# Peptides against a protein of PDB entry 3ESW: the designs that were tried, part 157

Target 1, 322 residues: chain A of PDB entry 3ESW
Amino acid sequence: NNIDFDSIAKMLLIKYKDFILSKFKKAAPVENIRFQNLVHTNQFAQGVLGQSQHLCTVYDNPSWHSIVLETLDLDLIYKNVDKEFAKDGHAEGENIYTDYLVKELLRYFKQDFFKWCNKPDCNHCGQNTSENMTPLGSQGPNGEESKFNCGTVEIYKCNRCGNITRFPRYNDPIKLLETRKGRCGEWCNLFTLILKSFGLDVRYVWNREDHVWCEYFSNFLNRWVHVDSCEQSFDQPYIYSINWNKKMSYCIAFGKDGVVDVSKRYILQNELPRDQIKEEDLKFLCQFITKRLRYSLNDDEIYQLACRDEQEQIELIRGKTQ

## One batch from the design tools (peptide; made by RFdiffusion4, then SolubleMPNN)

Design b2_p21_5_s3 (from b2_p21_5, 14 letters changed)
Fold by OpenDDE base, seed 5:
Structure b2_p21_5_s3 (fold): chain B 322 residues (1-322), chain A 21 residues (1-21)
Amino acid sequence: as target 1 above (322 residues)
Amino acid sequence: MDEIDKKLIEKFKEELKKKYE
């Protein structure tokens, strides 16, 4: 065959690079109008935008990273990572070390560092008294609680001593380093920051049906990996749909470099109606926000991220981990 | 050539071969 496939492929690569870069230029006026109309008319779109304005940037704080690294038992963590890496890591390549790190951070966080809190212990009666606590409802934060980005405070009464215990739902992850307790929101919030503090590419995944988790980009696996700190779970995206039999409609991932609908990774069965937004509008919204997040990146960075995006989209379409 | 570029070239080659062979 007289077809020089190698030369053609090289030419296609050049054209592809140019094409990709063209997509990340400044938005056309028509795109801006579409975006503005969408976020002003669709509540779900407003929610996604609002979340992106916070979640895509809040964890990129060097001061917070330093505080995290000073707070964690790094000696213990790296000791455990080194032990696991020594078993097979050298054979698989050095990139696998980061996977071991994330797995150890999951273990450390759940087993040694953070606590699940359905109900708080009684401030008066002490430890292991949560069973005696009756919820009285929720209220706004007091002056001290407000210092730590607290939106709501759950109020509990002890059935034994009658005293009131406050459980502030802090959104400040630095405060969570002190309190070291919470539910899925607090777990995911702080754990996202922890992963970021190690210089990892991390996304915060919001599920419409009241759950949240992380994704980490594994250089070893060359893909986004499901990470749930509450479940000490690594690369188990099926746990919600299959193990929990959870019904879900939307899973949206928020990272510094983009917003992505990752529903297809996690919603494997029992899909709820996706009636909050048109599919084409959601796709447009995520792409538009992603484009804005990448405005300051150079051509090489844009190209690399676009290649990752393409591989992820292929993965999501195929329903198979690559 | 970047490793990403090498992989893409190989993918393009595979697609071209499938289309024309």
Scores: peptide ipSAE 0.186, ipTM 0.842, DockQ to the pose 0.738
Fold by OpenDDE base, seed 3:
Structure b2_p21_5_s3 (fold): chain B 322 residues (1-322), chain A 21 residues (1-21)
Amino acid sequence: as target 1 above (322 residues)
Amino acid sequence: MDEIDKKLIEKFKEELKKKYE
């Protein structure tokens, strides 16, 4: 009896699709109650929800994408991408071009466009005077700074001239296109927008231990790829745990299509206690938010994303980037 | 058929073969 494995596999696929789609139906009343209780009783859960309400949607702004593309030196970027892509003889297909684009954007952003600001230069003394700056603390934004989603302003005094220099911590990425300086928060914020402006699938990764970075979904590699603009790093998720010997507890990725605990990708050693929430509750929370983000998608889109999610979960369990 | 569907079909085939082999 020649088992028609092809026919059986096709039948299994149909059943699998139906099963997957059933998971993304409207939440049951019991799930809504669990979610509400969790976000009202657990501060970490409330924080994740709050971040998702901003980070999952803020970068999907066509007007911002246009401003970004008008601000960047696209001629230089694409010239460099084309040059590197041509060296490989196109043997690996068109999908690899996007990986080269992201690598060039990392180079361009760090080398040509944006600056690290540990301390600002003195507004009075001019360039290369940051060494003379003493921190005095932080204060709220003034009326002008408040226009650009500024929550905190760091205050510095110049040891040379005695004048005060303000370093606003802007959260408006469009303002960052003008200022072109910051720390990991500003770098990741603007770089996330830049990647989104090229039509890429991007997630913002929040680490509880005061670092942030991006993930890009590579169609060539068929997985989420670590991207850190501060480090000009592509596909090096180990840099924090191994190279920096950083201790970490949580890494949460925020994207338009979902919220995912990606801690297993980045926390390879020196794991801190995960005591902010029960693991089952965190899993539920991320799944619930993800489900809500997908309510408007059609069945094909839901299925494709669910398949991607499953592959990512397998990757995270195996601890091997495939 | 989407590339994802093709891959899943192949995975299902492999699993089925292992079960019936």
Scores: peptide ipSAE 0.193, ipTM 0.843, DockQ to the pose 0.757
Fold by OpenDDE base, seed 4:
Structure b2_p21_5_s3 (fold): chain B 322 residues (1-322), chain A 21 residues (1-21)
Amino acid sequence: as target 1 above (322 residues)
Amino acid sequence: MDEIDKKLIEKFKEELKKKYE
């Protein structure tokens, strides 16, 4: 009798699904103890946990999404997306349209919307006066600045008029829609929210060596795609290690569905010592947090995400984009 | 059956065929 490979394959799929789902069951007591001990004893682990508690959920705010969409020039954005999409001869409804959208959002954000701020302009002298600004240091936020999750305020003195200009480092992305300026932190923060506002799967990537960027899950490419708003960069994970010759140790991605060590995607050369945590402990930590983030999801959602995770891990191990 | 499941089934079929051929 001919082996019914289809039937056997379907049975294997069921078993495989069950196996995958079993990994996302509630943590065993031993895992909880390990987690607590790790977070208590390892500062890097504590930092990752702390970041996950914020970054994994903060951007899932429908009210913020509405504000973003009301603030952006959607007509311009979609006009440009449609234009570029049409040029390349794609049919409407293709998943690739979203990639064009992200690329336009990168363009729009950098060129039309947000500004890089090394030093602020003088509030008195007006535009293009940053060259006259001398840093005096940093201080805590005032009462108004504190309303917008400001952790620190950089203080500058104008060499021309002598007036003081404050540059609050806002963590409230809605405030950033107003101020429209900042450094990598502000750029990534607001841009992450912008992408989320379009209903995209987005992760915030934290690099230990003082940079941050995004990842977008492209349904067309069927993978996580590097997105850096500061650089107007799409799918160029190599820019840091290769183009910048940046030395890096850790890149951690934070999303609503998980925390992932994505260092292998971005650290292609000039790797710094990964001595902040044991590799096995970091892997455990990320998996543990991810399990917690997925606890409320149904089996189908868990399975789909697990499949995505597996593909990503294969990609990261192979050191090539899929 | 979603597209992921379809792909996985096909992969399993391929591996099964290799094992039994």
Scores: peptide ipSAE 0.178, ipTM 0.837, DockQ to the pose 0.718
Fold by OpenDDE base, seed 2:
Structure b2_p21_5_s3 (fold): chain B 322 residues (1-322), chain A 21 residues (1-21)
Amino acid sequence: as target 1 above (322 residues)
Amino acid sequence: MDEIDKKLIEKFKEELKKKYE
């Protein structure tokens, strides 16, 4: 009897799909209790939840996307993308075009659009005067700065003219389109919005050891790809652990469809103690938040995302991102 | 059937073949 493997495989697929979908049903009371207890008793868990409430949704703003696209030099960007795509992209199909786009956006953002600000220039003396600036400390925002989601303002005195220059740390990415300067936080914040404005699947990656970057889901590579706007880096997750010899404990990715511990992708050596939360509790937390983020999705969307999640988990376990 | 489903079907077929060999 020729076993109809095709029919059996199709039946297994149906059962598998149903099983996957069953995991995304409304959380059981016991899971809710566990979640509430965890976020109330563990500060790290509370921090992850708080970040997820902002980072998972804030960039899904169509009005912001429009403002971004109106602000960027799209003609230059697409000219460069088209040039690179015409050179070597045709053989790989349309899906590779987005990789070229992200690479050009990295170039454009770092080279043409945004500026690193270790110290601000003196407001009185003008450009290239940051060398004359002495930090005096930080203070709260004034009334104007507070309009742009500013938590802190760094204060600097010019050694040349004696005037005070304020460097507000804006969290409003639309304000950053105007200021065009910042550190890793401002860079990652605005760049995340920029990538989202092109309709890309993007995650914000938070590292506990004071760095942040992005991940982009490449349809061509069929995986999440490391993207760091500060470094103009594409698909170089090793840069922190290997090149910088950075010590790290946690890397958490925040996207509209989920929260994922991506530490294994980036922490390749010099791992710091992971003592902020139990590993089982962190896994539970990320899964629980992810489940909540997907409550409004249809069965097909849930299934597709679950398949991506599984592929990513396999990748992270096997270390096969190279 | 999307590409994901096709890949899963093929994977299931391979696993099934291994069980019945």
Scores: peptide ipSAE 0.192, ipTM 0.848, DockQ to the pose 0.751

Design b2_p21_5_s4 (from b2_p21_5, 11 letters changed)
Fold by OpenDDE base, seed 2:
Structure b2_p21_5_s4 (fold): chain B 322 residues (1-322), chain A 21 residues (1-21)
Amino acid sequence: as target 1 above (322 residues)
Amino acid sequence: MKKIDEEKIKEIKEKLKKEYE
């Protein structure tokens, strides 16, 4: 008797869907208690929660997307994307086009649009004077700087003219469209918004050891792809551990649909002690926040995202990109 | 049928076949 594997598989799929959907129901009272206790007793958990409240939602602003698209040289960007896409002989509209778009955005952002600022230029002496700048420390923002979510201002004195130059560390990505300069924080912040403005699925990756980058979900590759605007890097998660020999403990990805521990993708060697939280508590925390972020989604959306999550977890365990 | 369902059905079928071999 030939087992009708097709019929059985269809029945199992229904049960599997129901099972997945059941995981995204409203949290049980016991889960809420566990969550509250964790964030009140563990500083790392509180930090992850705090970051999720900002990073998971802030970039989903249609007004900001419009401002970004009006600011970028879209003609140049799409010209370059079309040129690279045409070389491979693919038809227009294929999923691979988006990968070319992200690669061009990386190029455009680093080469044409944004500037690395180790030290600011002297406001009095003009361009290319950063070599003359001595750090005096940091202070709080003034009234004008405070309008742009500035928490810290770095203060520099010019060795040539003696004048003070302020370098506000703006967290408002719209202000960064004007200033066009910063370090890894400003780069990643604005670049995350840029990618979001093109309608892409993007996560902000926070590393505990003072670095930040993006992940983009490639429909062509059918996985999350490492994207670092500072490095003009696409799909090179090994850069930090191998090329930089960086020691790291935690990499947490923040997106509109979830919070994920992606440490296994980036921490390939030189792993620092993961002593900030119990592994089970971190797993619970990320799942709980992810569940909350998905409360308003329909069953189809929940199922699709859960399937992506499952594939990502398999990828992270196997250490192989499928 | 959605592509995601087709992929999952394929995965389920492969698992079923392995269990019955």
Scores: peptide ipSAE 0.130, ipTM 0.789, DockQ to the pose 0.745
Fold by OpenDDE base, seed 5:
Structure b2_p21_5_s4 (fold): chain B 322 residues (1-322), chain A 21 residues (1-21)
Amino acid sequence: as target 1 above (322 residues)
Amino acid sequence: MKKIDEEKIKEIKEKLKKEYE
């Protein structure tokens, strides 16, 4: 009997959909207990949870998106995107336009919009005076700085004029639209918001070894794409392990629809010990948080996201970008 | 049939064929 692979595949798809939907239903009491015990007993788990409570939702602010779009030179951005897209002759379809947009946003952000700040310029001496600045340490924010979600302020003394310059480490991305300077944290924070403001599906990637970057979901490539605003890097997940020879243990991606361990995408060599949590507990934690983030989604949305999750997991296991 | 379903059916078929070859 000729195996009707078509009929079998259709039946399997129905069963698969039902199975996926069952996984994203309300957590069982035993899962809640496991989750509570994990976050109360494991500091790393508590940290991941804490980050998820902020990073998964903070960028989904329509008012912020409007402010971003009003602040950026959209005419310049779209002019440049259109130029690059025209070179492709539309052969690859409309979905590739978004990739060109992200690439231009990387260029625009680094070259035209934002500045790297290792040390601030002296407020008294003016531009290009950072070389004269000596760090005195860090302190808490003052009353004005506290208005912009500032955790710490770095203090510098000018060797030339003796004046003190404050470098507040703002976490408010709207304030960063004004200050237009920072390090990897400020860069990634504001750039994540910028990408979100264009309606893109974006994740914030936290690396335990003191770096942060973005991922966006490319509809053209049909996968998550590495994006580092500091490096003007698109689809180069290897830059940390290979180019920088960076040693890393954990990379966790935080998005509105889930929390995912993406370590396998970025840790290609020189892996540090993963001793902060059991692997099965980390997997459980990420899945549990992801489940909570999807509670309000309909069956079709849950299914679509689950299909993307499956493809990503396959990619991460194979170690090859598809 | 939704495009995503068509793609998934194709994937399932390919896997099934490989198991029976």
Scores: peptide ipSAE 0.105, ipTM 0.770, DockQ to the pose 0.679
Fold by OpenDDE base, seed 4:
Structure b2_p21_5_s4 (fold): chain B 322 residues (1-322), chain A 21 residues (1-21)
Amino acid sequence: as target 1 above (322 residues)
Amino acid sequence: MKKIDEEKIKEIKEKLKKEYE
């Protein structure tokens, strides 16, 4: 009996694919009930859901991508990428070019394009006057500021001229292309859109302990890569827990194809209590939202993403950057 | 940041106007 090993292998592969695809079928009624109960009873779960409703889809806007590409100095960016790629990239194959692009975008964004704003300059005294600014507090947006999805405005008084300067915290990334200043929120918001505008797979990472950054899926490295625009950092997930000695509890990644607890990638030491939700419920929540985000995808897309997810989970368990 | 009252901002602006008049 010649065992057709090829036929068996094909059959096993089909069964495995079917098994994987079965996990992404429409949620059972019991799962919907569990989900609804979780988001209604757990504030952290509600927060994750609320963030997913915005962050997973907001950056998938072709009109915004066009505006971004029209605003950036693409000639400079590609000139620099080509220059760096010509030095070392040819030996590594074509897929590494995108890593060079992301590294240049990090450089360009921090050094040439965007500015960190601890305090605004005085509108009356002009540039380099932030040292004279005293925070008075926060307000709601005015009528003009409200046009650009502004949730809060920080109010400062100039110690020199006494005038009031407003620092609106805009959430509209297109407005940020104009203002070109902010803190970690504005940096990550606009930089996420920039990366998306180049057609990259990008996730927005929210840390409960008041920081945000990106992840980019590198086809060269075949994994999610840490990207922090504020730090001009590429593939340095350890910087928060090790270099900053930051204490953290949760890091959640939000992308068009899913929501993932990436805490294990970034929380290497100084872990704070994870007491906001049961671990099983958080896992369920992320999987449930991810499943919903993939409902419109075809079987091949679902399977490819599931394979990617599996590899990521293996990476996160092993604690080894491959 | 603490919320600042709109009235307090108005007061500050009014004081500034008087100093330049």
Scores: peptide ipSAE 0.080, ipTM 0.735, DockQ to the pose 0.005
Fold by OpenDDE base, seed 3:
Structure b2_p21_5_s4 (fold): chain B 322 residues (1-322), chain A 21 residues (1-21)
Amino acid sequence: as target 1 above (322 residues)
Amino acid sequence: MKKIDEEKIKEIKEKLKKEYE
């Protein structure tokens, strides 16, 4: 009796879909209680929740997308993308174009658009004077700086002229389109918005050990891809653990459709103690927030995202990004 | 059929075949 594997697979798919959809129903009272208790009793959980409330939604602003696209040299960007795509001869299909776009955006952002600011230039002495700057500490924003979601201002004194230069740490990515300088926070913040402005699926990755980067969902590679604007890096998740020999404990990805512990992608060696939260509670927290972010989605969207999540989890367990 | 369904069916078929081989 020839086993009709096609019919069996179709039946199993129906059951699987129903099972997946059942997981994304409204949270039970017991889950809500567990969530509330966790975020009220665990500081790390509260931090993850707080970040999710901002990072999961802030970049989905059509007005900001328009401002970004009006600010970037789109002609240059697409010229370079088209050139690289043409070299590939379309052999890999149309989906690879977006990978070339992200790679060009990384190049453009680092080389043509944004600047690293370890220390600011002296406002009085002008360009290339950062070497003469001594940090005096940090203070709160003034009235003008406060207009652009500034949490802190670093204060520097020029050793040459004695004048004070302020380096506001702006969290408003639109202001960063003007200032065009910063550290990893400003780089990742604005670059996340840039990628979103091109209609891409993007996550903001927070590392507890003072670094941040992006992930882009490549339709060509059919997975989340590491993207670091500071390093002009595409698909190099090993940079931190291997190249930098960085010690890390947590990497959490924040996107419009979910919050995911992506530590296994980036923490390949030199793992620090994961002592901020129980592993089961972190898993629950991320799943619970993800479930909330998907409450308004239809069954097809929920299923598609759940399939993506499953593939990512398999990838993270296997450790094979290749 | 949606592309995602086709891929999942393919995956299920491959797993089933391996279990019966």
Scores: peptide ipSAE 0.102, ipTM 0.770, DockQ to the pose 0.666

